# Ledger of designs, part 135: peptides against a protein of PDB entry 6PSE

Target 1, 78 residues: chain A of PDB entry 6PSE
Amino acid sequence: PSEEEEYARLVMEAQPEWLRAEVKRLSHELAETTREKIQAAEYGLAVLEEKHQLKLQFEELEVDYEAIRSEMEQLKEA

## One batch from the design tools (peptide; made by RFdiffusion4, then SolubleMPNN)

Design b2_p27_2_s3 (from b2_p27_2, 15 letters changed)
Fold by OpenDDE base, seed 5:
Structure b2_p27_2_s3 (fold): chain B 78 residues (1-78), chain C 78 residues (1-78), chain A 27 residues (1-27)
Amino acid sequence: as target 1 above (78 residues)
Amino acid sequence: as target 1 above (78 residues)
Amino acid sequence: SMMKELEEKKKLVEEIVAEAKKKKAEE
């Protein structure tokens, strides 16, 4: 039997005391996993914001670079 | 009573049928939340990689910009 | 575009955060 089938049988045959303990366990794991999900998502969001700022800085530098390149080209042609 | 205290009482007084249903519910939510956690982590990682590539491009452009700036300064001083 | 893809990823992450925060607040 698969672990899932064995677990399903265990749940079906379990006494109330075991079931209460399992509810408690699962509730705890759910809370913990939820916290971790939030943390992972918040981290991802922070990195996205950093990437966006870096992109803006890159675009500004590109503009400045093109300006200097154009000025230098004019100086070389004079 | 807090919702947590009420839930705790419900679990303590619940019949096996309710407890089995609650185990099933919590198991499902845990699996779903776990999947979402993994997904959030994977997205964060992907964005980190993209940010890293952008940073490398930015640093290359900075080097090129400084080179042109220096050359232009030399041309203006001549 | 990279920006559009970034916005889509941002939206998806924000949705995950919002759902997670909602669920956490219900706990």
Scores: peptide ipSAE 0.071, ipTM 0.769, DockQ to the pose 0.400
Fold by OpenDDE base, seed 1:
Structure b2_p27_2_s3 (fold): chain B 78 residues (1-78), chain C 78 residues (1-78), chain A 27 residues (1-27)
Amino acid sequence: as target 1 above (78 residues)
Amino acid sequence: as target 1 above (78 residues)
Amino acid sequence: SMMKELEEKKKLVEEIVAEAKKKKAEE
């Protein structure tokens, strides 16, 4: 039997006291996991914002670079 | 009473059939939330890697920009 | 530096991923 089947059997055969304890355990783990999920999402968002700012700076520099490159090419061709 | 207190009372007074159903529900939600946590964390990591690559590209462009700027300045002064 | 901060964040995210994967494997 798989671990899942064994767990299902355990739940089916368990006494109310064990079931209450399991509900408590699962509730706690769910709360913690939910918090960690939110934390991970918040960190991802923060990095996205930083990346966006960097992208804007990069795009500005690209514009300036192309302007100078074009001017220099014109000077060399004249 | 708070929702938490009401829930705690419900768990305490619940029949085994309800408790088994609750274990099943919580197990399902925990599995889903765990998956979502992993996905959120992996997404955050991917964005960090993208930001790092963008930073390297930005630094390379800065070097190239300064090189062209300096060359152009020399050409204008000659 | 920005790079140092990035590396610290990366480490934190990697830890979250590692713990999440471990927990999922135990389920």
Scores: peptide ipSAE 0.099, ipTM 0.774, DockQ to the pose 0.380
Fold by OpenDDE base, seed 3:
Structure b2_p27_2_s3 (fold): chain B 78 residues (1-78), chain C 78 residues (1-78), chain A 27 residues (1-27)
Amino acid sequence: as target 1 above (78 residues)
Amino acid sequence: as target 1 above (78 residues)
Amino acid sequence: SMMKELEEKKKLVEEIVAEAKKKKAEE
């Protein structure tokens, strides 16, 4: 039997005291995991925003670079 | 009493059948939330890597830009 | 495009956050 099937059998045969403890454990783990999920998602969003800002800066610098390159080429040809 | 206290009382007074159902529910929610947490973390990591690569490209362009700017300044002063 | 991909990723992350916040508020 799979670990899931074994766990299911354990739950079926468990005493009320064990079941209450398991509910408490699972509730705690769910709360923690939910917090961690939110944190991970918020972090990902923050990095996306930072990446976006960096991209804008990069694109601005590319424009400035091409402008100077073009001007320099003209000066060298004169 | 808080919702948490009411839930705790419910768990304390619950029959085994309800407790088994609650364990099943919580287990399912935990598994789902865990999957979502992992997914969020993986996306955050991917964006971090992309941001890092963009930063390297930006820094390289800054160096090239300053080099051309300096050369152009010298040409204008001559 | 890189921008389109970024927007898609942003949307996905926002959806995950929104669902997580909703669930937490229902608890």
Scores: peptide ipSAE 0.072, ipTM 0.766, DockQ to the pose 0.394
Fold by OpenDDE base, seed 2:
Structure b2_p27_2_s3 (fold): chain B 78 residues (1-78), chain C 78 residues (1-78), chain A 27 residues (1-27)
Amino acid sequence: as target 1 above (78 residues)
Amino acid sequence: as target 1 above (78 residues)
Amino acid sequence: SMMKELEEKKKLVEEIVAEAKKKKAEE
């Protein structure tokens, strides 16, 4: 039997005391996992914001670079 | 009473059938939340990688920009 | 350093992923 089937059997045959303990355990783990999920999402958002700022800086530099490049090209052709 | 206290009371007074159903529910939610946590983390990692690549590109462009800027300055001073 | 910050964040994300995968494998 799979671990899932064994667990299902355990739950089905369990006494109320075990079931209450299991509900408590699962509730705790769910709360922790939910917190971690939120944290991971917040970190992802923070990195996105940083990436966005970097992209803006890159685009600004690209504009400046092309301006100088164009000026340089004009000077070399004269 | 807080919702938490009410829930705790419910669990404490619950019959085995309800407890089994609650274990099943919580197990399902935990599995889903765990999946979502992983997904959020993986997304964050992907954005980090993209940000890193962008940073490298930015640094390369900065080097090229400074090279042209310096050359331009030299030409203007001559 | 931006790179150092990225490395730290990367490590943190990797840890979250690793723990999540471990937990999922244990279930």
Scores: peptide ipSAE 0.086, ipTM 0.774, DockQ to the pose 0.374

Design b2_p27_2_s4 (from b2_p27_2, 10 letters changed)
Fold by OpenDDE base, seed 3:
Structure b2_p27_2_s4 (fold): chain B 78 residues (1-78), chain C 78 residues (1-78), chain A 27 residues (1-27)
Amino acid sequence: as target 1 above (78 residues)
Amino acid sequence: as target 1 above (78 residues)
Amino acid sequence: MREEELRKKKELVERIVEEARREEEER
């Protein structure tokens, strides 16, 4: 049987004491996994914001670069 | 009592049928939460990679900008 | 394909953060 089928059998045949312990275990794992999910999501949004700020800086530098390039071209043509 | 204390009491006093149903519920929620955690982490990594590529492009543009600035300064001093 | 995948993941992340924020505000 698959691990899932074996686990399902275990749950069906388990005593109340084991079931209570399993509820406690799963509740703990769910709480931890939920915290990690939120942290991962928050991190993703933080990195997205950093990327956005970097993009703005890049676009500003592009403008400055084109300005200097244009000025230099004018100086060379004069 | 806190919701946590009430839930703990419920688990302690619950019948096996309720406990089995709760194990099933928690297992399902854990699986879904785990999937979402992984997807959130994957998103963060993808955005981080895009940020890294943008940073490389920014650094290349900085080099080009400094090169033109230096050339222009030399032309003005001549 | 990648843009669509990233969009879907972004929407998920935004939902996760929004849900967490709402739950914190409700407490």
Scores: peptide ipSAE 0.394, ipTM 0.856, DockQ to the pose 0.946
Fold by OpenDDE base, seed 4:
Structure b2_p27_2_s4 (fold): chain B 78 residues (1-78), chain C 78 residues (1-78), chain A 27 residues (1-27)
Amino acid sequence: as target 1 above (78 residues)
Amino acid sequence: as target 1 above (78 residues)
Amino acid sequence: MREEELRKKKELVERIVEEARREEEER
């Protein structure tokens, strides 16, 4: 039997005291996992925003670089 | 009473059939929340890698830009 | 393929944060 099937059997055969303890355990784990999920999501959005700002800076620098490159090329050809 | 206190009372007074159903519900929600947490973490790491690669490209362009800027400044002062 | 997978993950992350924000605003 799989671990899932064994757990299902345990739940079916369990006494009320065990079931109440299991509800408490699962509720705690769910709360902690939910907190971690939110934190992971917030982190992902923060990194995405940082990447976006960096991309804008990169594009601005590319424009400035091409302007100077073009001016330099014109001076060298004169 | 807080929602948490009301829920705690419900669990304490609940019949075994309700408790088994609640264990099943919480197990399902925990599994889904765990999956979502992992996915959020994976996304964050992927974006972080992309940002790192972009940063390397930006730093390379900065070096090239400063080289041309310096050369241009020297030509203008001559 | 990778871009589409990342888009789906982005949408998930945005949803998760939006849900959390709503829960905070409802308090």
Scores: peptide ipSAE 0.333, ipTM 0.842, DockQ to the pose 0.960
Fold by OpenDDE base, seed 2:
Structure b2_p27_2_s4 (fold): chain B 78 residues (1-78), chain C 78 residues (1-78), chain A 27 residues (1-27)
Amino acid sequence: as target 1 above (78 residues)
Amino acid sequence: as target 1 above (78 residues)
Amino acid sequence: MREEELRKKKELVERIVEEARREEEER
């Protein structure tokens, strides 16, 4: 049987004391996992914001670059 | 009592059938939350990589910009 | 403080992904 099937059997055959302990364990793990999920999401958002700011800077530099390129082209043609 | 205290009491007083159901519920939520945690983490790393690539492009453009600026300055001085 | 917080979160994210990868490879 798969580990999942074995676990399911364990739960079905378990005594109340084990079940209470398992609820406690799972609740704890869920709380921790939830915290980590939130932290991971927060990180993603932070990096996304940084990327966005960098993109804006990049676009500004592109504009400046094109301006200088155009000016230089005009100077070379004159 | 806090919701946590009430829940703890419920667990302590619960029948095996309820406890089994709760284990099942918590296991499911843990699995889902774990998946979401992983997904959030993967997203964060993906965005980080995108930011890194953008940074490299930005740095390249900065070099090109400075090169043109320097060339233009030389042309204006000549 | 922000940089340190981001560093810690990055490390967490990296750990999460690495753990997930290992678990997938073990299956």
Scores: peptide ipSAE 0.397, ipTM 0.856, DockQ to the pose 0.963
Fold by OpenDDE base, seed 1:
Structure b2_p27_2_s4 (fold): chain B 78 residues (1-78), chain C 78 residues (1-78), chain A 27 residues (1-27)
Amino acid sequence: as target 1 above (78 residues)
Amino acid sequence: as target 1 above (78 residues)
Amino acid sequence: MREEELRKKKELVERIVEEARREEEER
């Protein structure tokens, strides 16, 4: 049997005291995992915003670079 | 009483059938929440890597920009 | 493709944060 099937059997045969303890355990793990999920999501959005700002700065620099390159080409051809 | 205290009382007074159902519910929610947490973490890492690559490209462009700026300044002063 | 996977993950992340904000605002 799979671990899932074995666990299901355990739950089915368990006494109320074990079941209450398991509910408590799972509730705690769910709360912690939920917090971690939210933190991971918030971090991802923060990094995305940072990347976006960096991209804007990069594009501005590209424009400035092309302007200077063009001016320099004109000076060299004169 | 807080919702947590009310839930705790519910668990304490619950029949085995309810407790088994609650274990099943919590197990399912935990599995889903865990999956979402992992996916969120993977996203954050991917965006972080992209930001890092963009930063490297930005730094390379800054070097090239300063080189052209310096050359252009020399040409204008001649 | 990786891009589509990233898009789906982004949407998930946005949903997670939005849900968390709603829960905080409702408190």
Scores: peptide ipSAE 0.397, ipTM 0.856, DockQ to the pose 0.959

Design b2_p27_4_s1 (from b2_p27_4, 14 letters changed)
Fold by OpenDDE base, seed 5:
Structure b2_p27_4_s1 (fold): chain B 78 residues (1-78), chain C 78 residues (1-78), chain A 27 residues (1-27)
Amino acid sequence: as target 1 above (78 residues)
Amino acid sequence: as target 1 above (78 residues)
Amino acid sequence: MLSEEEKERILEQNKADLARARERAAA
């Protein structure tokens, strides 16, 4: 039997006291996992915003660089 | 009583059949939330890697820009 | 906005979570 099938059997044969403890355990783990999921999402969004700002700065620098490059190329051709 | 206290009381007074159903529900939600947490983590790391690569490109462009700027400034002063 | 310390904490947790997930997938 798979671990899942064994666990299912355990749950079916378990006493109420064990079941209550399992509900408590699972509730706690769910709450913590939910918090961690939210934190992971928040971090991802923060990094995404930082990346966006960096991209804007990069694009601005690219424009400035191409302007200087073009000016220098024109000066070399004169 | 808080919703948490009311839920705790419900669990304490619940029949085994309800408790088994609750274990099943919580197990399912935990599995899904865990998957979502992992996905959020993967996304966050992907964005972080992209940001890191962009930062490296930005720093390289800054060096190139300053080199051209300095060369052009020297040419203008000559 | 998250502090750098908070980001680091979340990052390390995320890395650990992903490592465990990959290990489970490989088994």
Scores: peptide ipSAE 0.180, ipTM 0.800, DockQ to the pose 0.885
Fold by OpenDDE base, seed 2:
Structure b2_p27_4_s1 (fold): chain B 78 residues (1-78), chain C 78 residues (1-78), chain A 27 residues (1-27)
Amino acid sequence: as target 1 above (78 residues)
Amino acid sequence: as target 1 above (78 residues)
Amino acid sequence: MLSEEEKERILEQNKADLARARERAAA
């Protein structure tokens, strides 16, 4: 039997005291996992914002680089 | 009474059938929330890797830019 | 602001937690 099937049997045969304890356990784990999910999402968003800022800086530097490169090429061809 | 206190009372007074249904509900929500947490973490990691690659590209461009800038400055001073 | 190292540590911890969760789900 799969662990899922065994767990399902346990839930079906369990006494109210066990079921109440299991509800409490699952509620706690759900709250914790929800907090962790939110935290993971917040960190992902922060990294995304940092990447976006870095991309803007990169694009600005690329423009500046191409400007100097073009000026240099013109000076060398003259 | 807080929603938490009301829920706690409900759990304490609930019949086994309700408790079994609640265990099933919470188990399902926990599984979904866990999957979402995982997905958020995977996304965050992917963005972090992208940011790292972008940073390396930025640093390379910065080196190239400084090289051309220095060469340009030398040519203009001559 | 969390340092890059702290963010990476959190992401790696989440990755490790994921791996453990997958192992438990596969067992």
Scores: peptide ipSAE 0.187, ipTM 0.803, DockQ to the pose 0.605
Fold by OpenDDE base, seed 3:
Structure b2_p27_4_s1 (fold): chain B 78 residues (1-78), chain C 78 residues (1-78), chain A 27 residues (1-27)
Amino acid sequence: as target 1 above (78 residues)
Amino acid sequence: as target 1 above (78 residues)
Amino acid sequence: MLSEEEKERILEQNKADLARARERAAA
């Protein structure tokens, strides 16, 4: 039997005291996992914002680079 | 009483059939939340990798920009 | 503010946790 089938049998045969303890355990794990999910999402969003700011800076630098390249080309042709 | 206190009382007074159903519910929610946490982590990692690649491109462009700026300054001083 | 190194560590830890979770789900 799979671990899942064994766990299912345990739940079916368990006394109320064990079941209450299992509800408490699962509730705690769910709360922790939920906090971790939120934290992971928040970090992803922070990095996304940083990437967005960096992209804006990159685009500004590209404009400045093309301006200087064009000016330099004009100076070399004169 | 808070919703949390009411839930705690419900768990303490619940019959085994309700407790088994609650274990099943919480197990399902935990599995779903775990998958969502994992997905959030994967997205965060992907964005971080994209940011890193963009930073490398930005740094390369900065080097090229400074090279052209320096060359142009030399041409203007001659 | 989390440092970039701290963010990377969190993401790598989450990646490792994901890999383990997938292995357990496939078994």
Scores: peptide ipSAE 0.105, ipTM 0.785, DockQ to the pose 0.596
Fold by OpenDDE base, seed 4:
Structure b2_p27_4_s1 (fold): chain B 78 residues (1-78), chain C 78 residues (1-78), chain A 27 residues (1-27)
Amino acid sequence: as target 1 above (78 residues)
Amino acid sequence: as target 1 above (78 residues)
Amino acid sequence: MLSEEEKERILEQNKADLARARERAAA
């Protein structure tokens, strides 16, 4: 039997005391996992915002670079 | 009473049938939340890698820009 | 706003979680 099938049997045959303990365990794990999920999402969003700012800076520098390059090219052709 | 206290009372007074259903519910939510956590982590890493690549490109452009700027400044002073 | 230290902590945790998840998926 799969671990899932064994667990299902355990739940079906379990006494109320075990079931209450299992509810407590699962509730705790769910709360922790939920917190971790939120943290992961927050980090991902923060990195995305940083990437966006970096992209804007890159685009600004690219404009400045092209301006200087164009001016330099004109001076070399004169 | 807080919702947490009410829930705790419900668990303590609940019949086995309710407890089994609650174990099933919590197990499902935990599995789903775990999957979502993993997905959030994967996304965060992907964005981080993209940011890193963009940073490298930005640094390369900065070097090129400073080189041209310096050359231009020398030409204007001559 | 998350500090750089907090980001690093979350990143390392996420990496560890992903590694474990991949190992479980490959088993």
Scores: peptide ipSAE 0.143, ipTM 0.794, DockQ to the pose 0.829

Design b2_p27_4_s3 (from b2_p27_4, 9 letters changed)
Fold by OpenDDE base, seed 1:
Structure b2_p27_4_s3 (fold): chain B 78 residues (1-78), chain C 78 residues (1-78), chain A 27 residues (1-27)
Amino acid sequence: as target 1 above (78 residues)
Amino acid sequence: as target 1 above (78 residues)
Amino acid sequence: MLSKEEQEEILKRMKEDLEEAREEEEE
């Protein structure tokens, strides 16, 4: 039997004391995992914001580069 | 009473049938929350890779920009 | 601000911890 099937059997045959302990365990793990999920989302958002700022800087530099390139080309052709 | 205290009382007074249902509910929510945490981590890693590629492109453009800027400065001073 | 490497390490560790937890649940 899979561990899932064994666990399901355990839950079906368990006494109230075990079930209360399991509810407490699962509630704790859910709270921890939820906190970790939020943390992962916050890190992902931070990286996305950094990427966005870098993109803006890249676009600004590209504009400045093209301006200087164009001015340089005009100076060399004159 | 806080929602936590009310929930704790409910768990303490609950019948086995409710406790089994709660174990099932919490197990399902834990599995879903775990999956969502993985997805958030995977997304963050993908954005980090994109940010890295953008940074490399930015650094290359910065080198090219400084080269043209320096050449233009020399031409204007001559 | 965390460096890219620090952020990557955090995300990798989180992914690994979750993959291990899934493998333990699937076993």
Scores: peptide ipSAE 0.115, ipTM 0.780, DockQ to the pose 0.413; fails the geometry check
Fold by OpenDDE base, seed 5:
Structure b2_p27_4_s3 (fold): chain B 78 residues (1-78), chain C 78 residues (1-78), chain A 27 residues (1-27)
Amino acid sequence: as target 1 above (78 residues)
Amino acid sequence: as target 1 above (78 residues)
Amino acid sequence: MLSKEEQEEILKRMKEDLEEAREEEEE
């Protein structure tokens, strides 16, 4: 039998005391997993913002680099 | 009574049929939340890798920019 | 590569889904 089938049988045959304990366990795990999901989302947002700021800085540097490169080329041709 | 206290009372007074249904509900929600947590983590890791690649490109451009700036300064002083 | 806007939308939806799930758990 699959572990899932065995678990399903256990739930079907379980006494109220076991079922209450299982509800408590699952509620706790759900709360923890939900918190972890939120933390993962918040971290992802923070990294995304950092990446965006870095991209803006990169684009600014590219503009400055091209300006200096162009000026350098003009000086070398003169 | 807080909703949490009412829920706790419901669980304590619940019949086995309700408890089995609640175990099934919580198991389903836990599975979904776990999947979403994994997806959030995978997405966060992907963005982190993109940021890292962008940082490497930025650092390379900074080196090139400083090299040209230094050469430009030398040409202007001569 | 997803745009910032597309990525933000994904993460916002994930956050909203989580906030809704918390509000439903606190109720």
Scores: peptide ipSAE 0.082, ipTM 0.768, DockQ to the pose 0.448; fails the geometry check
Fold by OpenDDE base, seed 4:
Structure b2_p27_4_s3 (fold): chain B 78 residues (1-78), chain C 78 residues (1-78), chain A 27 residues (1-27)
Amino acid sequence: as target 1 above (78 residues)
Amino acid sequence: as target 1 above (78 residues)
Amino acid sequence: MLSKEEQEEILKRMKEDLEEAREEEEE
């Protein structure tokens, strides 16, 4: 039997005391996992914001680069 | 009583059938939340990699920009 | 703000923990 099937059997045959303990365990793990998920999302958002700022800086530098390139081409042709 | 205290009381007074259903519910929610946490982590890593590549491109452009700026300064002073 | 390196380390650890959890589900 898969571990899932064995676990399902355990839950079906379990005494109320075990079931209460399992509800408590699962509730705790769910709360922790939810907190970790939120943290991961917050970190991902922070990185996304940093990437966005870097992209803006890159685009500004591209504009400045093209301006200097154009000026240099004019100076070389004159 | 806090919602947590009320829930704790419910778990203590619950019949086995309710407890089994609650274990099943919590197991499902934990599995889903775990999957979502994984997805959030994977997304964050992908954004970090993109940010890193963008940073490398930015640094390369800075080098090229400084080279052209220097050449232009030399042409203007000559 | 967390440094990129700190953020990467957090995300890597989360990914590893998650890959381990998936391997346990496939067995």
Scores: peptide ipSAE 0.093, ipTM 0.773, DockQ to the pose 0.502
Fold by OpenDDE base, seed 2:
Structure b2_p27_4_s3 (fold): chain B 78 residues (1-78), chain C 78 residues (1-78), chain A 27 residues (1-27)
Amino acid sequence: as target 1 above (78 residues)
Amino acid sequence: as target 1 above (78 residues)
Amino acid sequence: MLSKEEQEEILKRMKEDLEEAREEEEE
């Protein structure tokens, strides 16, 4: 039997005391996992913001680079 | 009573049928939340990799920019 | 700012913890 089928059987055959304990366990794990999910999302958003800032810096540098390149090209043609 | 206290009372007074249904519900929500947490982490990793690639490109452009700046400075001094 | 490596380790650890939790849930 798959672990899922075994677990399902356990739940079906379990006494109320076990079921209450299992509800408590699952509630705790769900709360913890939910917190971790939120943390992962917040962290991902922070990295995304950092990437965005870096992109802006990159684009600014590209503009500056093209300006200097153009000026230098003009100086070489003169 | 806090929602938590009310829920705790419900769990304590609940019949086995309700408890089994609650275990099933919580198991499903836990599995879903776990999947979402993984997805958030995977997304964060992908963004982090993109940020790293962008950083490498930025650093390369900085080198090129400094090279042109230096060459231009030399041309202006000549 | 955390280094990429530090950030990657955090996310990797979170992923691993989740995979372990899934394996434990699938077991």
Scores: peptide ipSAE 0.109, ipTM 0.780, DockQ to the pose 0.507; fails the geometry check

